# Ledger of designs, part 123: peptides against a protein of PDB entry 1ZZD

Target 1, 109 residues: chain A of PDB entry 1ZZD
Amino acid sequence: FQVVNPYLLRDLVDLGIWDEGMKQYLITQNGSIQGLPNVPQELKDLYKTVWEISQKTIINMAADRSVYIDQSHSLNLFLRAPTMGKLTSMHFYGWKKGLKTGMYYLRTQ

## One batch from the design tools (peptide; made by RFdiffusion4, then SolubleMPNN)

Design b2_p28_8_s2 (from b2_p28_8, 13 letters changed)
Fold by OpenDDE base, seed 2:
Structure b2_p28_8_s2 (fold): chain B 109 residues (1-109), chain A 28 residues (1-28)
Amino acid sequence: as target 1 above (109 residues)
Amino acid sequence: FKAPLTLEDIEKSLQEAVEESKKRRLEK
């Protein structure tokens, strides 16, 4: 699997904006948080640079703080002909609205 | 080039982060 920066995940949790919608947004944005309005610019700048290094290295460097995992069940969303733009907007909408169940769209590699 | 992220990628990454954190705490 492709590793995601644990510090990024931690910071999103600390901001209180980590949910299923956020997960889906990250999927559509391929790990980028640059488009999130509720994230401080400082964090955007930080992780813009951090993304350039090995994610495995970042995992190994992770602090002793555990991050929270949201295990809530998401709503399955099926689209006839989804585009990246549509997926991005819909997933971001889900995050923005703070869906309790969140939106679910499974991408396969 | 990086492959597109999946929900599984995020979930597994988060799980590993938790496990690594626990491991580090035990080592201290």
Scores: peptide ipSAE 0.129, ipTM 0.681, DockQ to the pose 0.083; fails the geometry check
Fold by OpenDDE base, seed 4:
Formats: C-alpha cells, structure tokens, sequence
Structure b2_p28_8_s2 (fold): chain B 109 residues (1-109), chain A 28 residues (1-28)
C-alpha cells in the first residue's frame, strides 16, 4: 500500500492553496477534504478512494515539487473536550491570524 | 506578503480548478 498520496499534494500545490493553514486543516481532518462544504463533489470523489493520509504523513509529505512548510514555530493547544468542528475552527483561526509557520500540537486535557 | 487564505478561498480555488478542467475537456 501507499502511505503517501503524492497526487493530492501535487494538486494542492498546483492550485496554490498549499500553505501552513491548509496543512493544519488537513491534519485536523486527517487528510480529508470531505469536510469542505463548498468543494465540488467531483474532487471529493476523486480523493475518496485514496488511502487515508495520517497526520504523520501530512507533516512529512513530499511531492514532485519540493514543498516546505516552516515548522520552527509551533503552538501547543490543550483542549478538554475538543470536537472536530472546534479543532477545525482553531486551525483556521490561527491561519487567518497570520500563522504561516508552525504547527498546532493538539492534546486533550 | 501572502495573505492568509480562508476556508472560502480554498473552496473557491477548488471550484475554479474544476471549471477550468471542464473547459479544457470541451476544447479537446
């Protein structure tokens, strides 16, 4: 089996949407774009058959194009009872606030 | 400086990609 889906990463890079925010989102969603409400179903179906991408895989993903996300800056988040929606919101909140580098390390307290 | 993208921006970009793909298919 293939752990990494290079085509997904390639497509995201080609679309110019691969950045730290997108990375964080994918980590939250375990590599799934299914949760994006306005993404065409055609694209969702395309990647629905692909092997699930783990958070570890996302962090270490490399495609034909060398994609580097600076992870030198990180933020540790501890949540008592996180929901997927809450986690997603936090990731995008950080993204919207200009968190272009670093990563959220999520833990449950 | 690259402004942070929103979820909506991502969705829009993906939609545009689909439309472009459809356009290319029609041209072939």
Amino acid sequence: as target 1 above (109 residues)
Amino acid sequence: FKAPLTLEDIEKSLQEAVEESKKRRLEK
Scores: peptide ipSAE 0.031, ipTM 0.447, DockQ to the pose 0.025
Fold by OpenDDE base, seed 1:
Structure b2_p28_8_s2 (fold): chain B 109 residues (1-109), chain A 28 residues (1-28)
Amino acid sequence: as target 1 above (109 residues)
Amino acid sequence: FKAPLTLEDIEKSLQEAVEESKKRRLEK
């Protein structure tokens, strides 16, 4: 079955921001791209109607994985082949989650 | 009756979407 829009993935790949880290991010955000700073607004508008995950169970499971994203290991996934877009998205997410030490490391290394 | 979505379902759908996207690119 199709829960994630394949055209969304295409566009994320075209932006050069698709990787394992981004996959985990989407899972924790229930497929939403609304919070990504490096995604054009037109794409956010386009895929707004595709965001249809409202199950409590899914939210809870995504929240559990959010803890993993906040770990240094998850941040390292973005750093393997970083683009400016990836770094921006990761920084924004890390900042929102309070990962100050990790963000400092990413900016200095 | 349809079973609720799980985290595994999301991961599976992502993988399927990736493969489908690749397929479409090859056909373009």
Scores: peptide ipSAE 0.033, ipTM 0.512, DockQ to the pose 0.025
Fold by OpenDDE base, seed 5:
Structure b2_p28_8_s2 (fold): chain B 109 residues (1-109), chain A 28 residues (1-28)
Amino acid sequence: as target 1 above (109 residues)
Amino acid sequence: FKAPLTLEDIEKSLQEAVEESKKRRLEK
């Protein structure tokens, strides 16, 4: 099954911004690029209506995202003067921790 | 409803999309 639009990936690669961090970000955003500051608005406009993930899939990932959100907010409390880089890193970290927690939850609950 | 996607499932899907994107780029 396809989670991310291949044309979107192409465009991100062409922009030179595709990496592990970007991958994690897209996962947390259900393939959305709307929140990315380094993506041209024209691409955001192009893909704002693109929906590759089924509602069922979104629901299935809800637990991971909820944990991610919680951790992201928690990490934000420790940043006095956050830079864009720090915010991005925090976002990615939050998702990674969310996935791990989610997997653990599914395994033990 | 089905079981939540594993990290592996997500990564697999992303990898497939990457490969497909490359393929399509070559076709244009």
Scores: peptide ipSAE 0.034, ipTM 0.450, DockQ to the pose 0.027

Design b2_p28_8_s3 (from b2_p28_8, 14 letters changed)
Fold by OpenDDE base, seed 1:
Formats: sequence, structure tokens, C-alpha cells
Structure b2_p28_8_s3 (fold): chain B 109 residues (1-109), chain A 28 residues (1-28)
Amino acid sequence: as target 1 above (109 residues)
Amino acid sequence: FTAPLTLSDILESLNKAVEESKKRRELK
């Protein structure tokens, strides 16, 4: 299960720059936009504070936007009886799978 | 299926979106 910050996802969709390539980039960066030189610093600062929320809260918000997230069926299964341990395990597993895909399709040049 | 993007493509798209957003704000 691949997790994207729901606020960042919303903003990227509204800007019309959300696509498969962008998704893979965020996965390789663990959801961070801090390394993007063309993003205004004020937006970077905003999303620094967003990362202060718990993983549980992030996953719950992401579930409401399942149309933008891969493996939504897996997420629904875990949300029936969620524990912090299960959610963390699912997040790391999904991130690892996403990273593998990103390494194949996303080019740095 | 969407074609793979390069880092350069992503940065170009972000820059364009930011500039367009600024222009829209200036018109309000």
C-alpha cells in the first residue's frame, strides 16, 4: 500500500501536475517535496508541519481519497480492525514496492 | 498507462504550474 500525503495530493491534482510519474517520484522521496528546487519555500514549510501528524491520521485521510491511491482494497481490509502495528507494517510494505517500481520507470535525467 | 517521466519533466511541470498560479492570483 502506497501512501501519499492527502493535502499534497489535493494540491498537486488542483495544479494539474498529478500523474503516474509524479506519484513514483513522491514514493522514492517518501512523500517529501523538500528536494524540489522549483517549489516555493513557503509550500515546503507548510508540508513540514503536516508531517507532524500521526501515521494513523495520514492513512485515515488517504482512505477517503482512495481513487488516487493504489491497493485501496488492501487498505480497506486493514481499516476494519486497525492497529498501529498493522498500519505501520502496511505502510512500509507499500513504500518498498513503490520504490522498486520508481527505480524502473523514473529517470533522474 | 502513462509514460515514465524524468526528473526534468517533473521540475518543468512544477515550474509552469507555479507561474500560472501566481498569474491567477495577480488577476484577483
Scores: peptide ipSAE 0.026, ipTM 0.396, DockQ to the pose 0.025
Fold by OpenDDE base, seed 5:
Structure b2_p28_8_s3 (fold): chain B 109 residues (1-109), chain A 28 residues (1-28)
Amino acid sequence: as target 1 above (109 residues)
Amino acid sequence: FTAPLTLSDILESLNKAVEESKKRRELK
């Protein structure tokens, strides 16, 4: 399963280019640009898949963004092998960090 | 819902994001 790097998502949000259109496109691509032939290879090289990144880090990034946005920001989380325990822990961790928005998208590899 | 972006629009945005990311990484 391919997923777009969360740092890329953060960058898109920071630049104000993350919109509904882009979101839908990535969703149709299973959340990833890695498999797109039309995407320059440099982008693929610079951004690893989220499967290599701690979910804790992803939540931290989401929390950081939430401080500076008025509206709820969608949270995309990805797990290789999600269990109910992991999902619960993730939820509470996000809550503890003061996320304005719950989990919108859960992807699994 | 916003209309889907064209592929060219997305690629341009991604390229811009990559460049901005590089700049941020260099500053830290």
Scores: peptide ipSAE 0.023, ipTM 0.394, DockQ to the pose 0.038
Fold by OpenDDE base, seed 3:
Structure b2_p28_8_s3 (fold): chain B 109 residues (1-109), chain A 28 residues (1-28)
Amino acid sequence: as target 1 above (109 residues)
Amino acid sequence: FTAPLTLSDILESLNKAVEESKKRRELK
């Protein structure tokens, strides 16, 4: 499933540009801010590399209960047994299905 | 185990994260 970098959220809030439209945009863009016209280029450059980090790191960030309490329980359960390959596949599958239908199922084995 | 996630759930999570972040900054 999709998560937004907590530091990115902070920065967007500090810029005063966080709103419902921004949330929807990030959802459709898988957390990318590269296409936003009202974001300073310096921030785009800073967060461009975020998507180059390992999927494992992204998942670990998503599992942070202090920030992502609504999804963290399901994600933590999923992390118990699957391989990294399965996690990656499930992440992309869930994201794609979420964009299409507005909902998807996370599966644990 | 199967758990459904919706876009609404994601939005709720984002809203919560923002509010918690604001609270943390206000308390410091």
Scores: peptide ipSAE 0.021, ipTM 0.378, DockQ to the pose 0.054
Fold by OpenDDE base, seed 4:
Order: C-alpha cells, then sequence, then structure tokens
Structure b2_p28_8_s3 (fold): chain B 109 residues (1-109), chain A 28 residues (1-28)
C-alpha cells in the first residue's frame, strides 16, 4: 500500500490540478505520475526517485500535509503486524471511500 | 451524490491548467 508523496501533492495543488479525480488516479497508480499527460517532464523525473524514500517517511510527511485531503482530518492507523491481505483490504476501502479522509498507516515498532 | 471524476475529467483539468500557465508566461 502506497501513500501519495506529500511533495507531489503540493506541486499538483500549486499547478491547480489537484482534485478528487486526481487523488483516485494516483492511488490506482501507486503514486505514479509518469502516465499523466501535460505534467512537466522535470516533475516526472523528480518523482522517479521518490520511491527510494521509505513509506514510513512518506506517510509521516503526508500526515503533516493533511490539508490537501478532502477532509481536513487524517485517519492514522497503526498496524502491529500488517499482512498483505490487510493492506489490500485497506487499499480497497480507501478506494471505495474515495480517500476523502486520508488514510495513513504505520507499522508498530 | 457527486459522481466520481473520470480520467477524462482529469485530463481536461490538466489541459486547462497548462493553457492557463502558458497565458501567464505570455504576459511576463
Amino acid sequence: as target 1 above (109 residues)
Amino acid sequence: FTAPLTLSDILESLNKAVEESKKRRELK
């Protein structure tokens, strides 16, 4: 399960192209903008390296920027021992709800 | 009930944003 990169989110907002549809698209594409037309190549190149960042870091940064989510509130979930099945379920739940509420989950340490 | 945006809707928004950006650059 991948969360939208908060820096990407900021940039999309600055471009004025952030909306519910964009959010859902990014979710289905695991945060990738490579397939989006009319996005500057520089931006695509920049975010190719984003996958080197841990999901934990991405989630933390995204939580700090919850204002970019439809609801000003983020739903933070802490998973003790997340399984692939559980993560998949969360993904589908988020999709079904359109992620109007930002869903963030961290593995417990 | 608000219908979900389609990919086509997103593309339209992107195109609009690009055109607006071009206009801004032309004014500078």
Scores: peptide ipSAE 0.025, ipTM 0.402, DockQ to the pose 0.027

Design b2_p28_8_s4 (from b2_p28_8, 14 letters changed)
Fold by OpenDDE base, seed 1:
Structure b2_p28_8_s4 (fold): chain B 109 residues (1-109), chain A 28 residues (1-28)
Amino acid sequence: as target 1 above (109 residues)
Amino acid sequence: FTAPETLSDIEASLEKAVKESKERREKE
């Protein structure tokens, strides 16, 4: 499973702001960095877009069973018995997909 | 989707990711 986006983690490490406090913050915030005062705004903007795309991806996964056949059963189970673990897993799956799209979007701007 | 079993698993995953990130930077 994925808990932290590897590109986000890289950026945080490169900024020298990765520490135990940051780790705990990310855990409690489900990967969001929007509330961090020591993160550059440009980075927040980048991952804000990724976050939005990720949410759309999650919604699309739930809506389109034909495309996500493998996930359809898991989504059905998720809907029947949602857990924090499943939410996290789904979220960061979407986040990963969103990041790829977001990076593409950034390069096209 | 695979869910983490415990908070400890999450922490372990983060530590692994940090390590891998540093290793990638060293190779660049």
Scores: peptide ipSAE 0.028, ipTM 0.482, DockQ to the pose 0.036
Fold by OpenDDE base, seed 3:
Structure b2_p28_8_s4 (fold): chain B 109 residues (1-109), chain A 28 residues (1-28)
Amino acid sequence: as target 1 above (109 residues)
Amino acid sequence: FTAPETLSDIEASLEKAVKESKERREKE
């Protein structure tokens, strides 16, 4: 699984800026904010050295609506036998299609 | 790769959050 900094996630949620767009960006960047050019360097320095949690956990948090998500449109995926490769491909596919928001629900059967 | 519009929105949100955080700290 891809990973995201748990403290970063917490801070983003606390700041109320966590949304599907943010989630998808972090997914595509493997949990890194280093690639955001307009983010203050202090934040980048703060989080680049912190341990990571699995992307699965982050996805589950979003799916369980334990984190506030504000979006008008959503992409819902239902996978029968998901693999990390498939999940990653789906994320990138949605990103390439220019979705303004990310994957809202990821369901497994 | 990253969608430019989405990235820009994220960046703007982060900048705003940082600014607001600093302002709150200054008022405390």
Scores: peptide ipSAE 0.028, ipTM 0.403, DockQ to the pose 0.035
Fold by OpenDDE base, seed 4:
Structure b2_p28_8_s4 (fold): chain B 109 residues (1-109), chain A 28 residues (1-28)
Amino acid sequence: as target 1 above (109 residues)
Amino acid sequence: FTAPETLSDIEASLEKAVKESKERREKE
């Protein structure tokens, strides 16, 4: 399990940038945010750092109801030994449920 | 394979976030 830099997450929250839209974009792997228009370069540079984290971590961040991922969360029980198949399933589940019930999926699947 | 949101929707969300961020910065 890879722990995301808490300071980075804090900064994203403080900037009001970390939202559901960002989570969905990252989890869907639709491309790079570097190509999105109307996004200041400063933010792209910051997001580049976020994009450099593993896709596994991105999925975890999106699936978690909170911005921070902690081992105390039910999410970590799922992530102890995740397979690509499980992560893929979580992707689709997240898409279907808007990641609002991601924690439920992680506990039961 | 369909993503839950289009790039346009995501873009709009990001623009809103940026706008709000700028507004906060201007007040500081």
Scores: peptide ipSAE 0.029, ipTM 0.409, DockQ to the pose 0.026
Fold by OpenDDE base, seed 2:
Structure b2_p28_8_s4 (fold): chain B 109 residues (1-109), chain A 28 residues (1-28)
Amino acid sequence: as target 1 above (109 residues)
Amino acid sequence: FTAPETLSDIEASLEKAVKESKERREKE
């Protein structure tokens, strides 16, 4: 499914506004920030393109963020049509990447 | 566990971030 642009995610992290609420919002909006009224148009234009990325990439991004934050945040994964095998692999992959917390929420689209 | 923020909270955070970003650029 479509999720956040990696560069957008980086910028949001750098701005210190990336959190679980933001994550859920962007996932719900398929990675789009177009609906946010207080975001400058130049940023909307910059991140107009939405990419479909794997859940593995999402896990990687969460792991990368964890390097720069001290507090423990729950990892929420959103899957469009998860299989048990995929869920298991994702769980172990997250563990392998050394996430501070396990998968707290699994949500489907 | 951190509870999800409301849409309003997200928007407020974005506004703050943009403002701070602009201020940093003006100081440079």
Scores: peptide ipSAE 0.024, ipTM 0.445, DockQ to the pose 0.036

## One batch from the design tools (peptide; made by RFdiffusion4, then SolubleMPNN)

Design b2_p29_3_s1 (from b2_p29_3, 16 letters changed)
Fold by OpenDDE base, seed 5:
Structure b2_p29_3_s1 (fold): chain B 109 residues (1-109), chain A 29 residues (1-29)
Amino acid sequence: as target 1 above (109 residues)
Amino acid sequence: MDEEIKEKKKKEWEENPEKFEKEAEKNLL
């Protein structure tokens, strides 16, 4: 199954723009928020990085993968070219985003 | 959305990550 990125969901809720229409928009746009006029450019730039993370960053983040539940497959709609590496990077990027905000939304093993 | 409501929701999600996860699960694609 596919899941909306929980951090994206949070940010859209924080903006007060999350509703059923927004959900349907994200489905039709394959998870892209780039076309949304009511989203700050800073958030668009932030979530642009979900589509592609450097291989170096993937490797660095993957070192801690054993501690967390891998939900990368549920987020594949946010990938332009889904590979196992990209799925992993997206998962860990989400985790890193949580750490930056002092939040932890992922389950540990 | 009102700023006070937004701040309250953030606090609730920080204090109860399971609630946030359940909300994310309701929004499966």
Scores: peptide ipSAE 0.007, ipTM 0.268, DockQ to the pose 0.022
Fold by OpenDDE base, seed 3:
Structure b2_p29_3_s1 (fold): chain B 109 residues (1-109), chain A 29 residues (1-29)
Amino acid sequence: as target 1 above (109 residues)
Amino acid sequence: MDEEIKEKKKKEWEENPEKFEKEAEKNLL
């Protein structure tokens, strides 16, 4: 399944632009907000998809969190027993490490 | 700019981690 980065979600809510249409847009755009005219450039620079961020950053995140790197799609996470707490921690780790991707695809091993 | 945002978000996450968990669960795609 797919999970929106909780920090991105919060920032979109704070902007007052989060709705069902925005949700569907993110699904169709594989988590990219780069094309949104109503999003400040600062947030676009902050939140990038897997193919928009540094390859080195992706590799570092993958090495630490058992992430599958797909440069053509969103970051894929492989977990045995995914919990919301674990997903939140992984998102926070990605943020802390400078990972700027907004959308994750989670798969169970 | 990014560092200021990161520190703010880090503090908010540390103060109320459940808020983010509940929001993530509510907004699963």
Scores: peptide ipSAE 0.007, ipTM 0.248, DockQ to the pose 0.046
Fold by OpenDDE base, seed 4:
Structure b2_p29_3_s1 (fold): chain B 109 residues (1-109), chain A 29 residues (1-29)
Amino acid sequence: as target 1 above (109 residues)
Amino acid sequence: MDEEIKEKKKKEWEENPEKFEKEAEKNLL
């Protein structure tokens, strides 16, 4: 799989901060730039990985789609550190938002 | 996830959606 988003790569090159060290850093961070002090915040906000997007936002997007789709696309949630409380909250938040199907895929980092 | 826990939480949600929503939002990433 591709670790570095091609548009992110372009922007890092344009900033003049792309090198082999940064490449290795991004590999170890699964493509995250959130921890880099030399990257503008606007780029950090733009280039969030699936692990950095709010789970609430993902559920909202899935609920919005489910209004128009007979079989809701599988809801894939990504959690760095899943807890029973978090999983329960996500499940019922999805239910409240009217998801036709529950969580289909749970991925852990 | 335990089905008994699911059923309990479902009942709590139906009885007091506002309380449950606050709890859910606190635990969401």
Scores: peptide ipSAE 0.026, ipTM 0.348, DockQ to the pose 0.625; fails the geometry check
Fold by OpenDDE base, seed 1:
Structure b2_p29_3_s1 (fold): chain B 109 residues (1-109), chain A 29 residues (1-29)
Amino acid sequence: as target 1 above (109 residues)
Amino acid sequence: MDEEIKEKKKKEWEENPEKFEKEAEKNLL
């Protein structure tokens, strides 16, 4: 399954580029936005998939950004092949804690 | 999109987390 990163969804909506076509594109590209010409490079750098950046880079990004969600825990969940419900709940938890910028990668399984 | 519009939208999401959750659930892949 694929879990859309809620923060990515928000940012795509805020850019005014979210639609059904975008959704289908993300499905076909396994959540990668790297090929999208209408997405700023800074967002592409933030919202890389787990296979587009090293685990070390993900951890470093989590450390560099004072985020309320432990990205190392998120990564551990990924390694444990979590249910969609757990991933969704984790993303929502970050949002409920007032996270303006949070989890910047799409998860697929 | 203008940064002011982006900020307004971000505030809307923060003020209405239930809307955010519903939108996220709707758009699961």
Scores: peptide ipSAE 0.012, ipTM 0.296, DockQ to the pose 0.022

Design b2_p29_3_s2 (from b2_p29_3, 19 letters changed)
Fold by OpenDDE base, seed 2:
Parts: sequence; structure tokens; C-alpha cells
Structure b2_p29_3_s2 (fold): chain B 109 residues (1-109), chain A 29 residues (1-29)
Amino acid sequence: as target 1 above (109 residues)
Amino acid sequence: SDEELYKKLKEKWEKDPELAEKEIEENLL
């Protein structure tokens, strides 16, 4: 798997902060730049990993896609620390948004 | 179970949608 997004790599190079140390840091952080103080916030927002993006946003996107796609696509969610409350909320919200197939796969970090 | 909690949340929504939405936001954001 790719730890560093190729476009992120480009942007980090453009910022002049890419080096071997940065690479190793990102490896330890599973590709996250959220903890880097020398990265502009706009880039942090742009390059949120699947673990950092809002689950609500993912569900909204899935619901939107469900209008245009068949049932072959499943909803995959990524959670750092899932709780029953969170899982319940995701299921409920997905239901309210009219997801046809619901949640098929949950991955935890 | 998650299913049981789901049912409870659904019941909450039927009673008070705003409360249910708040709970959803707290858990999903």
C-alpha cells in the first residue's frame, strides 16, 4: 500500500519540507499530516486520510452515489475507535439517508 | 447489540427527531 499520497508528496516537495525524515514520519503516522506544524491547514484539510474524514461525510457521499449506481457498491467505513454508539448512529443515519444496501464493511485502525 | 441500539435510536427519532439528530452528530463528526 501507499503510505504517502503521490499528490501529497508533490505538495510537500513544493513546500520544501520533503526529506527522508518526513517520509519516515509519515510512515509512522500512516500517511497523516495532521500533526505536522509546518504544513498549512488547507493542505491538512485536503489530505485527510480515510481515518480522519468525517463518517457523516462518507455516508452522505455514499447516499449520493446510491442514486446513480447499482447495488454492487458497498459502503466501507474506517474507524479509529469504534463504539456501539457510533456504529448505531452510522446505521441509523445511513438508513435515514436512504442507503439501499447499508454498511457492508467496517475497518478499524 | 448494535441492532438493539439501532432500534432504540429509531424510537428516539420517532419521539424527538432533534434529539436523535444531535446524537447522530455527536457520534459521527
Scores: peptide ipSAE 0.030, ipTM 0.563, DockQ to the pose 0.745
Fold by OpenDDE base, seed 3:
Structure b2_p29_3_s2 (fold): chain B 109 residues (1-109), chain A 29 residues (1-29)
Amino acid sequence: as target 1 above (109 residues)
Amino acid sequence: SDEELYKKLKEKWEKDPELAEKEIEENLL
């Protein structure tokens, strides 16, 4: 498991903001740069972690793929702090989008 | 339970889809 994307590392070095402090920050933030004020928004959008991608987007992508995959394929969902309400809403949204499988693997940070 | 909440949301959808969609969006990340 790699916390820092190698291309992100390169871009941070090019920006001149890579140092030991930045490294430790990224480790504690599990690779996220979203909270850094000195990083351009374009880079933040490019290097979103799996925990920062919209759940609706993930479900939409899964629904599109499910047309061509069988029920053996599971949907992996990543949530920082899942609640029962969020899980219920995700399940309902997936149902309305026509997901063919109920095999949801929830990964928590 | 999660199942009970799911059923309630389905019932809300049948009555008012726009309201149900709003509740879904409020709970999604």
Scores: peptide ipSAE 0.026, ipTM 0.508, DockQ to the pose 0.615
Fold by OpenDDE base, seed 5:
Structure b2_p29_3_s2 (fold): chain B 109 residues (1-109), chain A 29 residues (1-29)
Amino acid sequence: as target 1 above (109 residues)
Amino acid sequence: SDEELYKKLKEKWEKDPELAEKEIEENLL
């Protein structure tokens, strides 16, 4: 299981902030750099983990893909802390966006 | 509770789907 993106590793090395402490931090944070004060915001925006991407964005992308396929495809969603409210909201939003399937594969952290 | 929230959202949807969709979109992650 790869926790650290190899391109992220390269960029952190180029910034001169890569060390064992950084490595351990990333492991404990499941690859997230969002909480690091010494990382430029541009890099934070670039290297979002699957758990940090907007659910709306994922649903929108899935809806866009559905235009190019003739068969229904399932949507993969990633939530750190799913609630029934969030699940219902995602279902309704997906339906509104015209997804061909109401089936969601939910992964939780 | 989450169950209560679900029920309330379903009730809103049944009464006014368009309004419910807007509220959901505003509150969705």
Scores: peptide ipSAE 0.028, ipTM 0.521, DockQ to the pose 0.445
Fold by OpenDDE base, seed 4:
Structure b2_p29_3_s2 (fold): chain B 109 residues (1-109), chain A 29 residues (1-29)
Amino acid sequence: as target 1 above (109 residues)
Amino acid sequence: SDEELYKKLKEKWEKDPELAEKEIEENLL
């Protein structure tokens, strides 16, 4: 699978900080640049991994889109440490936001 | 169970949506 976003790769190269060490770092961090001190915050905000985006935000985006998409599209949520309370909250919030179907896929890190 | 927790949260929302939203936010990233 692709670990590094191609646009992120470009920006890291443009910053002059891309090297083999950076590559290995990103692999170990599952693509996250949030911990890098030499990356501008604006890039960190732009290149959040699926694990770093709020589940609430993902649900909101899915709810907004669900009005215009068919049942072939699925909602994928990514959790580092799923709990019963979190899962229940996700399902409930999705329901309240008007998702026609429940969560299709849950991914854990 | 998930269903029981869901039902409880639904009841909370019906009574006080703002409070329920806060609880959801505490459980979600």
Scores: peptide ipSAE 0.031, ipTM 0.575, DockQ to the pose 0.672; fails the geometry check

